Peptides against a protein of PDB entry 4JHK. Designs and how they scored, part 64

Target 1, 212 residues: chain A of PDB entry 4JHK
Amino acid sequence: EDYKIQSFDLETQKLLKTALKDPGSVDLEKVSSVIVDQSLKDQVFSREAGRICYTIVQAEAKQTNGSVFRRNLLNRLQQEFKAREETRKRSTQEWVCLVSFICNIFDYLKVNNMPMVALVHPVYDCLFRLAQSDALKNEEEVDCLVLQLHRIGDQLEKMNVQLMDELFNLLRDGFLLQEDLSSMGRLLLLEILEFRAGGWKLSDTAQKYYYS

## One batch from the design tools (peptide; made by RFdiffusion4, then SolubleMPNN)

Design b2_p10_3_s3 (from b2_p10_3, 5 letters changed)
Fold by OpenDDE base, seed 2:
Structure b2_p10_3_s3 (fold): chain B 212 residues (1-212), chain A 10 residues (1-10)
Amino acid sequence: as target 1 above (212 residues)
Amino acid sequence: MTWAEIAEQE
């Protein structure tokens, strides 16, 4: 399979390709660091990064029954998560990338074909932060929030429906009460409210209406 | 407990 790693230099690309096929022959801490660093800069790569990480995890498990890569990856992510407020203040783009990456890891790194329980609260914490009034006024944060809910909302709800209810209460209030939402932000909030109400599904017509 | 440690217990 082809992985979207063209943003890296050739040496790093080789490192990643080797990690995907023969993880025992490379420094998996370095690999994890490279993936996280790039994911914090490129939201498009962030989604691909989830798939890459899953492949490396599976390859290492099969090769050595090890979990060195996952351990290093999660440790780095937790460090970034702890510093999320500093990141948000420094760069909204990096903050949005961080959230996207954590959500993608949640989406792809399954344990026994189930989402990692360890990431449930961290993901919700990120989404709740995006649902605060100071974040809802920023369209790029709203975009991120709605995008993640489209991708993993159904899975998250299965893990904790109470938190999802609380989150959507905030989104509803934001939609109805917050005055400084952009027109697009308001439309996105309405769409995601309808999306969940429809069982995390929208008709093709509705989808085109909101995103065409 | 770290995320990594929690994951290893799953």
Scores: peptide ipSAE 0.720, ipTM 0.969, DockQ to the pose 0.876
Fold by OpenDDE base, seed 4:
Structure b2_p10_3_s3 (fold): chain B 212 residues (1-212), chain A 10 residues (1-10)
Amino acid sequence: as target 1 above (212 residues)
Amino acid sequence: MTWAEIAEQE
């Protein structure tokens, strides 16, 4: 199975491949650190990272009934989350990578085929931050917000519909009232408003229209 | 409570 880890050096690739097959034979703290570090630099990788993380978690559980990898992963993520405002101030790109990774972990690290309750509020906190006026004026943050809602919005809503309603109230207000939105930002907000209104479904034609 | 601790309770 292909886990798209070609961006790492060969030694790291070997480490990751071993972790996927025999997690008990590697330093799982190091593995988690490598995955988090790369995910904080590459937003595209963060989605693949979620799948990788899930596989390692399942492999470790099956092999030793342990949760060392997940514990290290979540601890590192929580540390990054706590420092999110500093990260945002330092680099918008790093901030959106952080959000993307947290959202992708939420998407893939399921327990008994259910999202982790522990991550519900942290994910919403990230999305609410992206929905603030100072973030909505930045296309990179709007892109991130809309992308995550496309990926996990339906799942998040199932976990807490009240928070989702509050979030989309902010997005609607941003769409209607904020003057310094870019044309693309406004278009993306409109699209995501319609996406949710349509039951988190959008035809290929409609999707292409908004992203053309 | 840490995220990890909460997750272990799930």
Scores: peptide ipSAE 0.721, ipTM 0.969, DockQ to the pose 0.846
Fold by OpenDDE base, seed 3:
Structure b2_p10_3_s3 (fold): chain B 212 residues (1-212), chain A 10 residues (1-10)
Amino acid sequence: as target 1 above (212 residues)
Amino acid sequence: MTWAEIAEQE
């Protein structure tokens, strides 16, 4: 299977390819740092990064029964999470990249085919932050919120339905009551409300209606 | 405890 790592220089590409096949032969701390750094700059890469991380984790577990890569990855993510409010103040783009990456790690980094319990509350914390009034008025944050809920909403709900209910109460209130929502933001909130109401499923036609 | 430590318990 090929991975989308063309955005890296050739040396880094080689490092990543080696980590995917023979993680014991590379510096896994460096590998994790490179992946996190790029994911915090490029929101699109974060999804591919999740898949890459999962593969490396599985390869290391199989090769040495180790978890060095996962440990370094999660420690770095937790550091970034801790500083999330400062990141948001500095750059909305970096903030939404952080949220996107955490959500994609949640999506891909399965343990025994189940989501990591360790990431449930951190993910909800990020989504709740995006659901606050000061964030809902920013289209970039609304885009991020809705995108993550499309990707992992069903999984998150299975982990904690109470938190999901509380989150969607905020989204419904934002949709109905917040005056400074953009027209696109309001449309996206309506779509995600309908998405959950439909069991986290919408036809391709319906999705195109909201995003075209 | 850290995310990493929690994950290792899973």
Scores: peptide ipSAE 0.723, ipTM 0.969, DockQ to the pose 0.849
Fold by OpenDDE base, seed 5:
Structure b2_p10_3_s3 (fold): chain B 212 residues (1-212), chain A 10 residues (1-10)
Amino acid sequence: as target 1 above (212 residues)
Amino acid sequence: MTWAEIAEQE
């Protein structure tokens, strides 16, 4: 199976390839750090990173019954999460990359084919932050919020429907009442409201309306 | 409790 790691130098590519096949032979803390660093810079890579992380976790479990990689990965993510407000203040782009990566890890890093319970509240915390008035006025943050809800909204709702209801109450109020939303932001909020109302699916007609 | 510790209990 091929993984998109061409953005790394040859030495790092070798490190990642080895981690995927023989995780016990490499420094898994270093591997996790490299993956997190790149994911915080590139939202496109963060999708691939989720798949890579899952593969390494499975390989290590099979090889040694260990969880060193996952432990290092989650510790680093938690550090970034704790500093999220400072990150947001410094760079909206870095902030949305952080949210995207956390959501992608939630999506891909399954445990017994189930989402990690440990990540449910952290993911909701990120989405609730994006749903605040100061974030809804920023198109980059609205884009991120809507994208994540399209990807993992149905899974999150299954984990905690009450939090999802509360989140969408905020989005509804933002759509209806917030004065400084951009036209595109308002359109995206309407789309995601309809998306959930339709059982986390979008009709062909709606797809054309919002994305054609 | 850290995320890692919570995950290890799952």
Scores: peptide ipSAE 0.723, ipTM 0.969, DockQ to the pose 0.837

Design b2_p10_3_s4 (from b2_p10_3, 3 letters changed)
Fold by OpenDDE base, seed 2:
Structure b2_p10_3_s4 (fold): chain B 212 residues (1-212), chain A 10 residues (1-10)
Amino acid sequence: as target 1 above (212 residues)
Amino acid sequence: MTWAEIVEAE
């Protein structure tokens, strides 16, 4: 199975592969740190890291009934979340990678086959930040926002419909009232508004239209 | 409470 770890050096790749198969034989704190670090730098990895994390969590649970990796992962993630405004100021790319990563963790890392309640508000906080006027004018942030809503919007809504309503009120206002939206940004916002209105579904034809 | 602690309690 391909876990998209090609961006790491060979030594680190070996570490990650070992963690996936035999988590008890590696430093899981180090593994978690490496994953978070790379997720902040690599957009592709940040979107896929949840699958890696979930696999490691499952492997550790089965092997030792432990949760060392998850604990370290969430601790580091929380640290990055707390510093999200500083990150955004420093690098839009790192910021959107952080959002992508946290959303990906939310999507993949289930507890008792359910989303982690602890991450609901943090995820919404990130999405609300992307929905602010200063962020909507940046195509990279709009792209991130729309992508996350496509991936986990339905799950998030089930966790808190009030917040989702509020979020989409902001998006609607942005679509209608934000003057400095790019053409692509405006198109993406329209698409995601229609996506939710259609029950978080959109025909393949329509999807191609909006993203072509 | 940390996220990790909350999740462990879930």
Scores: peptide ipSAE 0.719, ipTM 0.968, DockQ to the pose 0.911
Fold by OpenDDE base, seed 5:
Structure b2_p10_3_s4 (fold): chain B 212 residues (1-212), chain A 10 residues (1-10)
Amino acid sequence: as target 1 above (212 residues)
Amino acid sequence: MTWAEIVEAE
């Protein structure tokens, strides 16, 4: 199985591989820190890190009935979330990586086969931030917003339909009323509006129109 | 309350 850890040096790769199979033999705080650090600077990894984290969580639970890795992971993630506005000011790329990683953790790191209720509001907070006027004018942020809604929108709506309605009201208003949207940004907003209206599905024809 | 604590209570 490919866990997409080729971006790490060999020593760190060995650490991660050991954590995946024998988490009790490594420093799980260090492992969580390494994963978060890489997720904040590598968008490809941030999109895939949830699967790695889930595997480690399951391995630790099976081995020791422990949750040290998950606890350290969530603590670090919460710290980054609290500092999200400063991160956004410093680097749009790091900000969208943070959002992508949080959404990826929400998607993959299930508890009792359900999404973590604790992450529902933090995820919505990130998406609402991306839906503000100052963010909608940035194509990188619009791309991130639309991508996350494609990935986890249906799950989020099941957790809180009222927040989803409010979010899409903002997106509709941005699409219709905001003058400084790029052509691509406006197109992406239209696509995601249609995506939800279609029950979080797109026809093949529509998909080709927006992404071919 | 931390996220970790909330999750552990779920």
Scores: peptide ipSAE 0.719, ipTM 0.968, DockQ to the pose 0.882
Fold by OpenDDE base, seed 4:
Structure b2_p10_3_s4 (fold): chain B 212 residues (1-212), chain A 10 residues (1-10)
Amino acid sequence: as target 1 above (212 residues)
Amino acid sequence: MTWAEIVEAE
């Protein structure tokens, strides 16, 4: 399996590979911090890091029936989440990486084959922040918002349909009323509105129109 | 309650 850890130096790659196979032999707090740090800097990694985290969680559970990695991961994520407004102010790129990573963890890190209930509100909070007027004018934030909804929107809706309705009311208003949306941003919002309306599915025609 | 604590209770 390719865990897409090429962005790390060789020493860190070795650490991660060991964590994937023998988590009890490494400092899992350090592993979690390294993963979070890289996820904030590398959007490609932040989108894929969930698979790595899930594998480590499963390996630790099998090896020691422990959850040290998950605990450290979630604690660090919560710290970053609390500081999300400062992160956004400092770097839009790091902000969208943070959102992408949190959503990716939600997608991959299942508990008893179910999404972590603890992450439902934090994920929605991130998406609602991306749906505010000051964020919708930034194409990078719109890209992030639409991407996450494509990936986990159906799961999030199952967890809380009321919040999803409220979120999409904001997106509709942004699409219709916000004057400083880019043409691409407006197109993406229209697409995601249609995507949900179609039961979180895209037709082949729509796929070509919006993404090719 | 922390996220970690909530998840461990799930």
Scores: peptide ipSAE 0.717, ipTM 0.968, DockQ to the pose 0.907
Fold by OpenDDE base, seed 1:
Structure b2_p10_3_s4 (fold): chain B 212 residues (1-212), chain A 10 residues (1-10)
Amino acid sequence: as target 1 above (212 residues)
Amino acid sequence: MTWAEIVEAE
């Protein structure tokens, strides 16, 4: 299985491969830090890192019944979350990577085959931030918002439908009322509104209309 | 509580 770690140097790739097979033989704090650091820089990796993280979590659980990696990962992720406004000011790209990574972790890291309840509000907080007027005018942030809702919107709604309703009220307002919203941004918001209204599904015809 | 602590309690 390919875990998309080709963006790392060879030494780090070896570290990650070892963590996947024998997590007890490596510094799992270092592994978690490397994954978070790269996820903040690489959008492709940030969207896929949940799978490798889940594999490491499972490997450690089976090997030692431990959760050192998950603990370190979540601690670092929480630190980045707390500093999210500073990150956004410094780099929109890093900010959307952070959101993508948090959403990806929510998607892949299950506890007892269930989403982590602890991440529900943090994920919504990120999406609500992307739904603010100052963010909706930035196509990169709109792209991120819509992409995450496509990926995990149905799961998030199951965890808290009231927050999802509130979020989409903001998106409707942005679609209808925000004057500096780009034509593409407006189109994306309309698409995601229709996507949820259709039960988090999109017909082939509609997909071609919005994305081709 | 930290996220990690909350998750460990789940």
Scores: peptide ipSAE 0.720, ipTM 0.968, DockQ to the pose 0.907

Design b2_p10_4_s1 (from b2_p10_4, 3 letters changed)
Fold by OpenDDE base, seed 4:
Structure b2_p10_4_s1 (fold): chain B 212 residues (1-212), chain A 10 residues (1-10)
Amino acid sequence: as target 1 above (212 residues)
Amino acid sequence: VDWYVPDFSD
């Protein structure tokens, strides 16, 4: 019912609010562009963006049986994904925002109450990139990796346990073997290893230990 | 990895 869109100007906020309630009355291509652009700049919003996108998709489907918004959204997402290495080179912050946005779209944008299968490999590709040695030494990338795994790791594993095993092999190796991890990075890797081992659950005691 | 964006309803 309430959406966190304070980062937009008032006119854009009105546009988004209208899209949420009456998508047929606005330019949904423009709406999708605005959401993607902001999600690539603000990691906090990228989380909210997933929920917003799902709501707009549902509203358009219900109102006109259309999918203009979803098509534009996913097309743009694919374009950004294809350019992910260039984005990473340009800005770590933009890169982690991109990953966060893709993961959040995966999390919220369900089709027939199921995850979009087409997004499974792209999500894993992003996470595998974050699990490479050159990324693990950057605390910002480790933060992003661990955050996404906390949010959607259980869902991703259900979609492809083999890829998840391979991913966590990299994380284990990073934790054990990589020498240039920050102390916090190493701690986060240990935590996420334990998190999965515990069935994607973390006890209150462990939560306090790692995030007090 | 590339993906196809199909036109399907939710």
Scores: peptide ipSAE 0.042, ipTM 0.714, DockQ to the pose 0.080; fails the geometry check
Fold by OpenDDE base, seed 3:
Formats: structure tokens, sequence, C-alpha cells
Structure b2_p10_4_s1 (fold): chain B 212 residues (1-212), chain A 10 residues (1-10)
């Protein structure tokens, strides 16, 4: 398995590679900190970060039956979540990176092939925040919202269909009633409404229409 | 909103 970690310096790459194969030989708190810090700066990396985190968690469990990495990772994530409104105020880019990372952790850190129940409400809280009128007018936040729903919407709905219904009521209202949506934002909302209506699937023809 | 950080192995 190859991991996309070329954006880090060589020393950090070595640290991550060692953590993936021999987690007991490195400082797992430092490893978790490095991954979180980079994920908060690079939304594209957050997807790969989820896979990396899952691998390290499994490796540590098998090697020492420990959970030091996961504990440090989730504690840091919880701290960032608590400060999410301040983060959004400071930087939209950092805010959408935070949301993306939380969603990717939800997607990849499964226990016994099940999503972590403790992350369900935090994920929905982030998505509901992105669905508010003040966020829907920002194309960067709409991009993030739609991307996460494409990636984990079906899983989230299985965990709580009531919250998903409430979320999509807000998105439908935004699409129909909000006056200051960008053209691209409105297009993305329409696409995600269609995506869920189609059972979280989209035909190849429709995909090309929206994203080619 | 706080969440519980589980302490268990996979």
Amino acid sequence: as target 1 above (212 residues)
Amino acid sequence: VDWYVPDFSD
C-alpha cells in the first residue's frame, strides 16, 4: 500500500512511514498532532489522512493492543470541534478543512466495521452549520458541504434519518428561497438534492452534466 | 457538544 505523504518533509515522511508499520517505536502523540495540523491546512490531504489514521490505529491495536494514537487524535479533534465557530470567524479555509477532516475520520475510523456513534452528532452539527443562510452564500462552504454529503451522506442517514431529513429541508429551502446564492452554489445544491433523491447515487450522464 | 473518546482496541 502506498500513502500520499509527499507533501511532508523527509523527516516527517519517515516518521509517518514508521508509524504505519511499527507504531510502538514512535511518539504517537506527535504523529497524531502532525496529521491533524496538516489536515487543517489541506482539505485534499484530509481524505488520505483518514486512511492513514485507520491504518495506524489497526497497527497499534495488533502490535500492543493499545489505543494511544486514536485517543490523542480524537481528543485533538474534539478540541478543534469545540472551537469551530472561532475557526470559521478566523478563516473559512481552515473551517472547511476542519469539517472535511471530521467527516473523513467518521468515514475511515470504523470499529468492528461500524461508524463511531460518538461522531454522528458532531458531523451533523458541522453540516447543519454549513447549511445555514450565512454559510450557503459562501461558495467555499457550499463546496465543502456538498463534497461531504457525497462521501458520507448514505452512512450518516443510516445512523440518523431524522437529522438527514431536517438537513435536506434546509438545503431545499436554501435552493428555492435564498436570494444571494452564487450560480455555482445553486447548481451544487440542486445536484446534491438529486443525489439523495436517487438513493445517494448519480448516473454517469448526470455526473458529467454537473462536474465535467 | 462533547463526545466520548473510546479507549478500546480494534
Scores: peptide ipSAE 0.044, ipTM 0.717, DockQ to the pose 0.112; fails the geometry check
Fold by OpenDDE base, seed 1:
Structure b2_p10_4_s1 (fold): chain B 212 residues (1-212), chain A 10 residues (1-10)
Amino acid sequence: as target 1 above (212 residues)
Amino acid sequence: VDWYVPDFSD
């Protein structure tokens, strides 16, 4: 299997490759730290990071029946989550990367082939934060919100439909009532409203309308 | 909101 880790230096690439094949031979705390740090800088990598994390978790479980990597990863994510408001204040880019990474971990890191229940509320908390008026006026945050809902909205709804209904009530109100939305932001909100209404699928007509 | 980190293997 090929993993997109070319953004790291050669030493770190070697570390990651070893972790993927022989996790017991490397410092898994360091591996988790490196992955989280890079994911907070590069939203594109965050998706690949989810897949990498899943592979390492499975490899460690198979090799030693251990969970050192997962514990370190989730502990770090919890720390970043708790500091999310400070992160948002410091850097919108880092904030949306954090949200993206948490959502990607939710998407890829399954336990017994099921989503991690412990991540459901943290993910919703992030999405609800992005759905607040002060965030909806920022196109970068709207982009992140809509992207995550496209990726994991269906899964999240299955975990808690009530929270999803509440979230989309906010998005509807934002679309209809908030005056300082950008044109693109308003378009994206409309698209995601239609996306969910269509069962988390886009019709051919809608696809052409929004992405032509 | 804080969450518990599960300590079990997959």
Scores: peptide ipSAE 0.042, ipTM 0.714, DockQ to the pose 0.113; fails the geometry check
Fold by OpenDDE base, seed 2:
Structure b2_p10_4_s1 (fold): chain B 212 residues (1-212), chain A 10 residues (1-10)
Amino acid sequence: as target 1 above (212 residues)
Amino acid sequence: VDWYVPDFSD
């Protein structure tokens, strides 16, 4: 299977490839750290990282019935989550990468074909933070928020519809009432409001309108 | 906010 790991040096690429096929032969703590570190720098990779993580988790489970990688991964995620406000203060880019990565892990790293319940509240907390007024004025944060809701909104809603309602109340209020939204930010909020209202799907016409 | 990560079986 092809994975987008070209951004890593050759040694790290080899490490990752080995982890994907023979996780028992590598330091899975190191592997998890490398993946998280890169995901915090590259939002494109953060999407791929979810798929990579899933594959490694499955490979380790199959090989040794172990969960060393998953445990290390989630522990690191929790650490980054705890420090999310400091991360946001330091770098908006790293912050949105963190959110993206957590959401992608939620999306891909399923247990018994179900989302990890433990990640539901952390994901919502991230999205709620992006929905605050100080974040909505930043187009980069709005982009991240809307992107994640497009990807996993339907799954999150199934896990907790009350939180989703509360979240979208904030988004609606932001769209209607917040004065310092960018034009694009306002457009994105409108689109995502319509997206959910349409059952987490857009018509072909609407898709072209918002994303052509 | 902290969360507990249980050792779920895959």
Scores: peptide ipSAE 0.046, ipTM 0.717, DockQ to the pose 0.095; fails the geometry check

Design b2_p10_4_s2 (from b2_p10_4, 3 letters changed)
Fold by OpenDDE base, seed 4:
Structure b2_p10_4_s2 (fold): chain B 212 residues (1-212), chain A 10 residues (1-10)
Amino acid sequence: as target 1 above (212 residues)
Amino acid sequence: VEWYEPDFSD
């Protein structure tokens, strides 16, 4: 597989490539920190990071039956999650990158072909935060919220339908009642409401309507 | 929410 790591310098790219193929030959703590740091800066990479992380986890497990990378990754992720409100206050961009990264780790980093149960509530907590009134008025946060729900909404619902119902109650209320939504934000909320109602699928007609 | 390390079985 090809991994999109061109945003790193050449030395770091080599480090990552080695980690993907021969994780036992590199400092996996350093690798995890590099991936997390970049994911907090680049939302596009944060999407790719999930796949990269899963590959490294698998490679280490197969090579040494170890879990050094995963432990360091999840430890750092939990630290960032705990500080999420401070991150949001400091930078909306960093906050949405954090949410994107957590969601993509949930999406790709599976155990026994199942999502990690430990990540379910943290993911929902992030999405619920994005669904609050102060976040819904920010188009960047709405973009993030809707994007993550498109990517992992169906999986999250399977893990906890009650939380998903509660989340979408907030989104519906935001769509109907909140006055300071941008026109695009309101459109995105409507779209995601319809997306879930349609079984987490978007028809070709709807795709053209919302995104053409 | 507190996270824990799950067993890897893939």
Scores: peptide ipSAE 0.048, ipTM 0.710, DockQ to the pose 0.111
Fold by OpenDDE base, seed 5:
Structure b2_p10_4_s2 (fold): chain B 212 residues (1-212), chain A 10 residues (1-10)
Amino acid sequence: as target 1 above (212 residues)
Amino acid sequence: VEWYEPDFSD
């Protein structure tokens, strides 16, 4: 199985490859730190990182019945989550990378083919933050919000439909009432409103309108 | 909201 890790130097690539095959032979705290650091800089890698993390978790469980990697990963994510407002103030790009990574971990790092319950509220908190008026006026944040809802919205709703209803009430109000939305932002909000209304899928008509 | 490692294993 191939993993997209060419953005790292050769030493780090070797470390990651070893972690994927023989996690007991490497410092898994260091591995988790490297993955988180890169994911906070690159949303594209963040998607791959979810898959990498899942593989390492499974490999460690199989090899030693351990959970050192997962524990370190989640502890680091918790730290970043706690500092999310400071991150947002420093860099919108870093903030949306953080949200993207947390959502990707939620999507990929499943236990017994189920989402980790501990991540549900943190994910919703991130999405609710993106749904606030000060965030909705920023296209980069709207892009992130809509992308995550496309990826994991159906899973999140299954975990807590009440929170999803509350979130989409905010999005509806933003679409209808907020004056300083960009044209693209308003279009994206409309699309995601229709996406959920359609059972988390696009109709043929909507597909042509938004993506053709 | 804070979270910790889940109480269940893989």
Scores: peptide ipSAE 0.051, ipTM 0.716, DockQ to the pose 0.153
Fold by OpenDDE base, seed 1:
Structure b2_p10_4_s2 (fold): chain B 212 residues (1-212), chain A 10 residues (1-10)
Amino acid sequence: as target 1 above (212 residues)
Amino acid sequence: VEWYEPDFSD
């Protein structure tokens, strides 16, 4: 019921609030565009954006049995995903925001209370990209990778355990073999390896060790 | 990998 949209101007806030309650009365393409644009700039908002998107989707479905917002949202995400390598080259910050947003949409935008199957491979593709040697040497990308795995790793594994095994093979190899990892990057990789090994949970001792 | 809107209802 309460959404964190204070970063937008008042007109846009009104637009978003209306979309949440009466999606049929607003331009849902514009709403989706605004949400994606802001999510590409702010990782904190990206998480809230997932919840907002879910609410709008549900509201439109209930109101008109429509899916205009979801179609526009997913179309825009697909466009951004296709251009992800160019985005990464242009701005690491925008790239990790994109990954964060896609992961948050996966986390929140459920269909019939189930994850969207269509997003599984795109999410894994993003995480695999972050697990490549050229990305693992960048602490910002490692931060993003580890954050997403903390948030949705258990859900992703349920969707495709083989891909998760392959991903963590890369992370293990990076941790053990890659020489140009930062000290923090190496620590984060170790933590996430332990996190999965512990059933996607951190013990109190481990939590204290890594995040005290 | 590319994706399109799945044929699901909310």
Scores: peptide ipSAE 0.050, ipTM 0.716, DockQ to the pose 0.133; fails the geometry check
Fold by OpenDDE base, seed 2:
Structure b2_p10_4_s2 (fold): chain B 212 residues (1-212), chain A 10 residues (1-10)
Amino acid sequence: as target 1 above (212 residues)
Amino acid sequence: VEWYEPDFSD
């Protein structure tokens, strides 16, 4: 199986490849840290990182019935989550990368084929933060918000429909009432409102309209 | 928000 890890140096690539096939032979704490660090820099990698993490978790479980990697990964994510406001203040890019990675971990890491309940509220907290007025005015944050909802909105709703309703109330209000939204931001909010209203799916025609 | 470590089984 091919993983997109070209952004790492060769030594780190080797480390990751070894972790994927023989996790017991590497420092899994280091592996988790490297993955998180890169995910905070590259939002595109965050998606791949989720898949990589899933594979490592599965490999370790099968090899040693261990969960060292997952524990270290989640511990690091929790640390970053706790510092999310400081991260946002420092760098919008790092902030949206953090949100993206947390959402992707939620999407890929399953426990007994179910989403990790422990991640539900943290994910919603991130999305609610992106739905605040000071964030909605930033197109980069709106892009992140809408992207995550497209990817995991249906799963999140199944976990807590009340929070999803509250979130979309904020998005609707932002769309209708907030004055300093960009034209693209407003368009994206409209699209995601329509997306959920349509059962978390859009027709091909609608998709082309919003993303052509 | 505090996270907990869920049990994992393959």
Scores: peptide ipSAE 0.046, ipTM 0.710, DockQ to the pose 0.109

